# Peptides against a protein of PDB entry 4JHK: the designs that were tried, part 6

Target 1, 212 residues: chain A of PDB entry 4JHK
Amino acid sequence: EDYKIQSFDLETQKLLKTALKDPGSVDLEKVSSVIVDQSLKDQVFSREAGRICYTIVQAEAKQTNGSVFRRNLLNRLQQEFKAREETRKRSTQEWVCLVSFICNIFDYLKVNNMPMVALVHPVYDCLFRLAQSDALKNEEEVDCLVLQLHRIGDQLEKMNVQLMDELFNLLRDGFLLQEDLSSMGRLLLLEILEFRAGGWKLSDTAQKYYYS

## One batch from the design tools (peptide)

Design b1_p26_1_s4 (made by RFdiffusion4, then SolubleMPNN; from b1_p26_1, 13 letters changed)
Fold by OpenDDE base, seed 5:
Structure b1_p26_1_s4 (fold): chain B 212 residues (1-212), chain A 26 residues (1-26)
Amino acid sequence: as target 1 above (212 residues)
Amino acid sequence: SMLEELLKKLEEAKKKLEEELEEAKK
């Protein structure tokens, strides 16, 4: 399988590959830190990190029935989440990478084929932050928001429909009332509004409209 | 142009949503 770790140096790639196959032979805390650090810097990796993490979790479970990696990962994730406002202030790029990473973890790290309940509120909190007026004016943040909702919106709604309703109220208001949205931003908001309204699916007509 | 067409559709959709919003407030 291609785990998309080309952005790492060769030594780190070896470390990750070893973690994927033989997690017991490496420092899993270090591995988790490396993954989180890179996910904050590389958007491409951030979007795919969940798959890597899932594989490591599964490998460790099979090898030792352990969960050291997952625990370390979640602990680090919690730390980054708590500092999300500072991260956003410092770097929009890192902020959207963080959101992407958290959402990706939510998507891939399932327990008994179910999303981790503990991640529901953190994910929503991130999305709500992206739905604020100061964020909606930034196309990079809108891109992130819409992308995550396309990926995991249906799952999130199943976990908490009330929060999703509240979130989309903000998006609706942003679309309708906010004056400093870019044309693309406004288009993306409209698209995602329609996407949810259509049961988290795009009609053929809508798809042609937005993506042709 | 494609942009003009998209903008037109967006404006139409926006208008509809605004109407729905106002109706929902009643």
Scores: peptide ipSAE 0.016, ipTM 0.394, DockQ to the pose 0.013
Fold by OpenDDE base, seed 3:
Structure b1_p26_1_s4 (fold): chain B 212 residues (1-212), chain A 26 residues (1-26)
Amino acid sequence: as target 1 above (212 residues)
Amino acid sequence: SMLEELLKKLEEAKKKLEEELEEAKK
């Protein structure tokens, strides 16, 4: 299985591989810190980090019935989430990586095959921030928003349809009323509006219209 | 990955249109 860890140096890759196979033999606090740090720097990794985290959680549970990794991961995630506005001001790239990471954790780190309820509001908070007018004018943030909604929008709606309705009201307003959107940004907003309207699916006709 | 490919295609199309527009202005 490819865990997309090529961005790490060889020593860190070894650490992660060991954590995946024998979590009891490594410092799981350090492992969680390394994963979060890299997720904030590399968007490709941030999109895949959830799968890595899930595997480590399962490995530790099976080996020792422990939850040290998950606890440390969630603690660090909470710290980064609390500082999200500061992160956004410092670096748009780090901000969208953070959002991608949180959404990916939501997608993969399930309990009893269900999303963690505790992550629902944090995820929505991030998406609502991306849906504000000052964020919609930035293509990088629009790309992130649309990407996450394609990946986890259906799951999020099942958790709270009212919040999803409110979110898409903002997106519709942005599409219709905001003047400083890029052409690509406006097109992406229209696409995601259609995507949800179609039950989180795109028809063949719509796909051709938007992406060809 | 599918979305990434679609986004890439869309970006490429946008770039081509922008280039054509700039050339038309010359």
Scores: peptide ipSAE 0.018, ipTM 0.442, DockQ to the pose 0.011
Fold by OpenDDE base, seed 2:
Structure b1_p26_1_s4 (fold): chain B 212 residues (1-212), chain A 26 residues (1-26)
Amino acid sequence: as target 1 above (212 residues)
Amino acid sequence: SMLEELLKKLEEAKKKLEEELEEAKK
């Protein structure tokens, strides 16, 4: 399998590959740190890091029935989440990478084939932050918001429909009332509004209009 | 081309919705 780790140097790639196959032979704290650090710098990686993390978690569980990697990963994620406002202030790019990463972890790191309940509110908190007026005017943040809702919106709604309703009220208001949205941003908001209204799917006709 | 057309329709729809919202507030 290709785990999309080409952004790392060869030595780190070897470390990650070893963690995937024989997690007991490597420092899993270091592995988790490397994954989180890279996810904050590379949005492409952050979008796929969840799959890597899930694989390592499963490998460790099978090998030693341990959960060292998951513990370290979630601890680091919590630290980054707690500092999210400072991160946003420092770098919009790192902020959207963080959001992408946490959403990706939510998507892939399931327990008994169910999303981790502990991640529901943190994910919503990030999405609500992206739905504020000061964030909606930034196309990079709108892109991130819409992308995550496309990826995990249906799952999030199943976990808490009330929060999803509140979130989409903000998005509707932004679409209708906010003056400093970019044209593309406004288009993306409309698309995601229709996406949810259509049961988190688009018709072939809608797909052509929005993405052709 | 299609994007431009969509943007035009979007702006029209937005205007209508804003008008409806204003009427609903009365």
Scores: peptide ipSAE 0.015, ipTM 0.399, DockQ to the pose 0.012
Fold by OpenDDE base, seed 4:
Structure b1_p26_1_s4 (fold): chain B 212 residues (1-212), chain A 26 residues (1-26)
Amino acid sequence: as target 1 above (212 residues)
Amino acid sequence: SMLEELLKKLEEAKKKLEEELEEAKK
C-alpha cells in the first residue's frame, strides 16, 4: 500500500511506516508533528495525509485502544488553525496546504463513521476565509476552495446547511460582483455553484463543459 | 421575483464568460 511518503527522508519514512503498523513502538506526538509539518509544505502530501492519519488512528485503537495520536494531531491542528492568518500572510502555498490538510482530516478521520463535529467550524472558517474578496482574486486560493468543496462539500452541508448557504452567498456575490477575478477563477466559481445546485454532482453535459 | 432576477444575472454572466472562452479559442 502506497501512502505517498516519498517526500520524507529515509529515517522519517521508517518512522511513519512503523507508526502505521506498530504505533505503540514510536513517539506518536513526534509522528503527528512530522505529518503536520510536511502537510504545510507539500501540497501533494497535504491532500493525502488524511489516509495516513486514519490508518494510524485505527492501528492505535486496535493495538492499545488508545487515542494518543489523534489527540496530538488535533492539538497541533488547532495551533496551526489559530495562526492561519499569519500563515496566509507568510505563504499562500502554506495556507492552502493547511486548508487542504484540515479538509482532508475532516474527510478521513471519522468518529463512529461520522465526521468529527469539532472540525466543522474550523473547516467552514477556512472556506469562508477563502471566499473573501482578497482571497477570491488569487487563483491559487480559488482552486483550493473549489477543490475542497468538491471533496467534502456534501458532508459539510449535512453538518450545517446554514453555514453552507452563507458561504455560497459569498461565492455567488463574488462571481457576479467582484471585478478582479481571473477568467479561470470565474469559471471555477460558476462550476462549484452549479455543482452544489446539482446536489453536489455534475451532469454529463456539465462535466464535459468544465473539464473536457 | 428576486430569484428570477438573480437567475437572469447569473445567465448573463455565464454568457459573457462563454464569449470570453470562445474568443480565447481563436
Scores: peptide ipSAE 0.018, ipTM 0.410, DockQ to the pose 0.013

Design b1_p26_2_s3 (made by RFdiffusion4, then SolubleMPNN)
Fold by OpenDDE base, seed 1:
Structure b1_p26_2_s3 (fold): chain B 212 residues (1-212), chain A 26 residues (1-26)
Amino acid sequence: as target 1 above (212 residues)
Amino acid sequence: EKEEEEKKKKEEEEKAQQEELEWFNS
């Protein structure tokens, strides 16, 4: 499988490829750090990093019945999550990359085919931050918010419908009441409101736009 | 035997998830 690791240098690519096949032979703390660092810089990678992480977790579980990689990943994720407001102030791009990464981990890194319960509230906290008025005026943040809700909204709602209702109340209020939304931002909010109302179902064309 | 092993593995992962939840919220 192609894990879209071409943005790394050749040595790091080899490290990642080895981790995917034989995780016991590499420093999994280093691997987790490299993945997180790149996910904060590259939005394309941040959207795909969950698949890489899931594969490494599965490979380690099969090889040693261990969870060293998962633990290191979660440790780093917690650190970045705790610093999320500082990250947002420093760089909107890094902030949306962080959100994309956390949501992607939630989406792909399944345990017993279920989402990691530890990530439910952190994901909601990120989405709630994007739903605040100061974030809704930024098209890049709105793009991120809507993209994540398209990808994981149905799964996230199954984990906590009350928080999803609260989130969508904010989005509705933003759509109806906030005056400084861009035209595109307003269209995106309307679309996501309708998407949930329609049971989180996309047409094939919309599916391609958000998932390809 | 295989079903019992799969059940045990599932229970161990559920326990791990609970520990991770508690850790992340600490």
Scores: peptide ipSAE 0.390, ipTM 0.827, DockQ to the pose 0.402
Fold by OpenDDE base, seed 5:
Structure b1_p26_2_s3 (fold): chain B 212 residues (1-212), chain A 26 residues (1-26)
Amino acid sequence: as target 1 above (212 residues)
Amino acid sequence: EKEEEEKKKKEEEEKAQQEELEWFNS
């Protein structure tokens, strides 16, 4: 399989390639740190990180029946999640990368073909933060929110429909009541409201837009 | 035997996920 790791230096690329094939031969704490650090800076990589992490987890499970990488990954995710408000203040870009990353991990890092239960509330908390009025006025945050809901909304709803209802109440209120939304932001909110109402079914055009 | 092994693995993973949930929320 081809993994988009060209943004790393050659030494780090080698480390990641080795982790993907033989995770027991590398420092998995270092690997997890590198993946998280890059995911916070590179939006392209943040969308690929989930697949990479899943592959490493599967390789380690097959090799040693271990979960060292998953544990290290969750440790770092917890740290970044706890600091999310400070991250948002420092850099909107890093904040949306963090949200994108955690949602991508939720999407790809399956355990027994199911999402990791530990990530359900953290994902919702991130999406709820993006649904606040101070975030909805920022088009970059709205783009992130809507993109994640398109990608994982149906899966996330299956984990907790009550939280999804609460989230969409905020989005509805933002769409209807908030005055300082951009034209694009308002359009995106309307689209995602309709998307859920339609049972999370994408048109061919929407599929191309969100997944190409 | 295989079915029992699969059941055991599932139970072990469910336990691990519960521990991860509790740890993440701590």
Scores: peptide ipSAE 0.394, ipTM 0.826, DockQ to the pose 0.418
Fold by OpenDDE base, seed 4:
Structure b1_p26_2_s3 (fold): chain B 212 residues (1-212), chain A 26 residues (1-26)
Amino acid sequence: as target 1 above (212 residues)
Amino acid sequence: EKEEEEKKKKEEEEKAQQEELEWFNS
């Protein structure tokens, strides 16, 4: 498999390639930190990061039946998650990268073919934050929110339908009541409301748009 | 035997995930 790691220097690329094949031979704490750091800077990489992390987890499980990488990854995710409000205040871009990364980890990093239960509430908390009035006025945050819901909304709902109902109540209220939404923001909220109402069924066109 | 081992492994992983859940949300 080809992994999109060209944005890293050659030494880091070598580290990542080694982690993908022989995770026991590298510092998995360093690997997890590098992946998280880059994911906070590059939203495009965030999706690839999920796939990379899954591959490393699977490789370690097969090699040693260990979970050192997963533990280190979760430790770093917890740190970034706890600091999410400060991140948002500092940089909207870093904030949406963080949300995108956590959502992609949730999507790709399956354990026993199921999502990691530890990430369910953190993902919802991020989405709830994006659904607040101060975030809904920012098109970049709305784009992030809608993108994640298109990608993982059905999976999240299966984990906790009550939280999803609460989230969509906020989105409905934002769509109907908030006056400072952009035209595009309103369209995106309407689209995602209809998407869930339709049972999270992706059209071929939507699939191409959200997963390209 | 193999099926029992797989079941045990699954149960151990479920326990680990529960511990991670409690830790992450603490």
Scores: peptide ipSAE 0.402, ipTM 0.830, DockQ to the pose 0.406
Fold by OpenDDE base, seed 3:
Structure b1_p26_2_s3 (fold): chain B 212 residues (1-212), chain A 26 residues (1-26)
Amino acid sequence: as target 1 above (212 residues)
Amino acid sequence: EKEEEEKKKKEEEEKAQQEELEWFNS
């Protein structure tokens, strides 16, 4: 299986490959840190990071019935989440990478085939931040918001419909009332409003765009 | 026996997730 880890040096690639096969033989704190660090720099990797993390968690559970990797991952994720406003101030790109990462972890890192409940509010908090007026005028943040809602919106709604309703109230108000939206931003907001109204169902073309 | 073990494992995981929830949002 290809985990798209070519962006790492050869030593780190070896570390990750070993973690995927024999997690007990590597420093799982280091592995988690490397994955998070790269996910904050590369939004494309963030999606793959979810799959990698899930595989490592499953491998560790099978090998030792342990959860060291999961614990280290959540610790690092909490640190980055708490610092999210500073990250956003420093770099919009790093901020959207963080949001993408946490959303992809939520999407892929299932426990007993269910989302991690600890991530529900953090994910919503990130999406609510992207739904604020200062973020909605930034097309990069709108792109991120809409992308995540396409990928995990239905799952999030199942976890907390009240928060989803509140989020979409903000998006509706942004679409209708905010004057400084980009043309693309406005179109994206309209599209996501319609997407939820349609029961979170994508066309085959849209499916390829958001999930390829 | 297997069913009881699966129930126990599920309960332990639910407890762990609750602890993670409380910790993450602290």
Scores: peptide ipSAE 0.397, ipTM 0.827, DockQ to the pose 0.390

## One batch from the design tools (peptide; made by RFdiffusion4, then SolubleMPNN)

Design b1_p27_1_s3
Fold by OpenDDE base, seed 1:
Structure b1_p27_1_s3 (fold): chain B 212 residues (1-212), chain A 27 residues (1-27)
Amino acid sequence: as target 1 above (212 residues)
Amino acid sequence: SMEEELEKLIDEDIEEFVEAAKKEAEE
């Protein structure tokens, strides 16, 4: 399988491949740290990291019935989440990578084929932050917000419809009332409003934009 | 406010979500 790890050096790629097949033979704390670090730097990787993480979790469970990797991953995730405002101030790029990573973990790291309840509020917190006026004026943040809602919005709504309603109230107000949105930002907000109204179903155009 | 209350709830969740996640995975 291709796990989109080409951005790593060859030694690290080997480490990750070994973790995927024989997690007991590697330092899983180191592996988790490497994955999180790269997810904060590489937007493409941050979007795909959840699949890698899930595979490692499953491999460890099958091999040793252990959960060392998941524990270390979530601990690091918690640390990064706590520092999210500092990250945003330092780098918008790292911030949107962090959000993408958290959302990707939510999407892929499931238990009994269900999202982890513990991640629901953290994900919403990130999305609510992106929905604030100071973030909506930044096209990169709007793009991130809308992308995540396209990918996991339906799942999030199932977990907590009240928070989703509140989030979309902010987005509607931003679309209608905020004057310093970019043209693209305004279009993206309109699209996501219509997307939810349509039952979270993608058009051909949206599919191309967000998943190609 | 609603936002302040939400922030408090989120903060509480994130402080304990690792342990909660472990518990959930064990079920």
Scores: peptide ipSAE 0.024, ipTM 0.519, DockQ to the pose 0.095
Fold by OpenDDE base, seed 5:
Structure b1_p27_1_s3 (fold): chain B 212 residues (1-212), chain A 27 residues (1-27)
Amino acid sequence: as target 1 above (212 residues)
Amino acid sequence: SMEEELEKLIDEDIEEFVEAAKKEAEE
C-alpha cells in the first residue's frame, strides 16, 4: 500500500515507512510527533495522516499487541486540542489543519469498526468553534468546516444527533443572519445545509470534489 | 447557555481524553 508522505525529507520518509511495516523497530513517540507536526503544517497530509495512523496502530497491534503509537498519538492530540484557541490566534492555517487532523483521526482510527467515543466531543468542539461568527467570516475556516462535515458529518450525527442539530442551527443562522460572510463562504454554508437535508448524500461530481 | 454546557462537557472529556480513548481501544 502506498502512502502520501512525499512532503517529508527522505530520512523521515524512511522512518514512516518503517513504522508502517515494522513499528517495533522505530521510536513510535517520534513517529507520532512527526505526523502531528506535519499535519499542522500541511492540510493535504493532514488528510492522509488518519490513514497512516490507523495503519501504524494495526501494524503494532499485529506485531507486538502493543499500543505505544496510539498512546503517544493521543497524548499529542490532547495537547494540541487543549491549545487549540492559542493555535487559532497564532495561525488560522495551523488551526484548520488541526481540525482536519482530529477529524481524520476520528474517521480512520476506529475501534471495532466504530468511531472512538472519546473523540466525539472534541470533534464537535472544533466544528462548533468553526461555526462561531468570528470564524464564519473567514473563508478558510468555513472551507474546513464544510469539508469535515462532508467527510464525517453522517458519522458524527449517528454519535450525537442533538449536537449536530445545534451545530446546524448555528450554520443556518450564520447563513441567514451574518452579514460579513464571503460569497464563497455563504455558498459553502448553503451547500452543507442542503447536504445534510438530503441525508448526507452527494452527487458523483460532489463526491469527487470532497473525497478525491 | 449551549456554549457553556458544551464547554463543560468537553472539558470533562478532555481531562480523561487519553485514558478514555485507550480504554476503548483496548476493548
Scores: peptide ipSAE 0.025, ipTM 0.525, DockQ to the pose 0.093
Fold by OpenDDE base, seed 3:
Structure b1_p27_1_s3 (fold): chain B 212 residues (1-212), chain A 27 residues (1-27)
Amino acid sequence: as target 1 above (212 residues)
Amino acid sequence: SMEEELEKLIDEDIEEFVEAAKKEAEE
């Protein structure tokens, strides 16, 4: 399988490869920091980081019965989440990368084969922030919002349908009432409203677009 | 505004996330 780590320098690639196969032989705090840092800079990596993290967690559990990586990862994630407004002000790109990363961790990093309950509110909080009028006018933020809902919306709804209803009320209002949406933004909002109404099922064409 | 109210709610959930995440990380 391809973990898409080509964006790192050779030394860091070696570190990550070792972490994937022999996590007990590397500094897992450093590994977690590297993954989070890169996820904030690289949208492509941010989308794949969840799978990498899950693999490292499983490898460590099998090898040493440890959870050092997961602990460090979540601690760093908490720090970044708390500083999310500052991140958004500094860089929209870093902000959407952060949201993407959190959503991917939710998607891949399971506990007892279930989503981590602790991540439900943080994910919704990020999505709600993206659903506010000052964010909806930014196409990059709308892209992020819609992409995450396509990927994990069904799972999130299962965790808390009330929050999902509230979120989509905001999206509906944005679509209907907000005047400064981009053309693409408006189309994306309409599409995601219809997507949920259709039971979170994608057409073949949409499947290729969102999961390619 | 509705946006301001939403931001307040989000801020209130931060501490809950931190506590819950720490607990799950230890499991």
Scores: peptide ipSAE 0.030, ipTM 0.494, DockQ to the pose 0.063; fails the geometry check
Fold by OpenDDE base, seed 4:
Structure b1_p27_1_s3 (fold): chain B 212 residues (1-212), chain A 27 residues (1-27)
Amino acid sequence: as target 1 above (212 residues)
Amino acid sequence: SMEEELEKLIDEDIEEFVEAAKKEAEE
């Protein structure tokens, strides 16, 4: 399988490729750190990062029945999550990258083909933060929020419908009552409200927008 | 603390994954 890792230097690319095939031969803590660091800088990479992480986890499990990589990855995620407010204050771009990465890990790193229970509340916490008034006025944050809900909203709802209802109450209120939304932000909120109401099913056009 | 609880839950998920992977490898 081909992985999009061209943004890394050649040495790091080699490290990642080796981790994908022979995880026991590399420093998996270093690998996890590299992936997280890059994911915090490049939102596009975050999607690929989830897939890469999934493959490494599987490879390690098959090779040694180990979980060193996954443990280090999740520990780093927890650290970044705890510091999320400081990250947001420092850089909106890094903040949305963090949210994107956490959501992608939720999407790809499943246990018995089910989402990790431990990640449910952290994901919702991130989405709730994006749904606050001070975040909804920023188009970059709205774009991130809506993108994640398109990708994992149905899965999240299955895990906790009450939290999803509360989240969408905030989104509805933002759409109807908040005056300083951008035009695109308002359109995105409307679209996601309709998307959920339609049972989280995408049109062909919407699929291209969110998954291409 | 909430952090400690999250860590425990993560560990539980990891253990579950490992056990599932072992089972799959045996099949």
Scores: peptide ipSAE 0.025, ipTM 0.531, DockQ to the pose 0.843

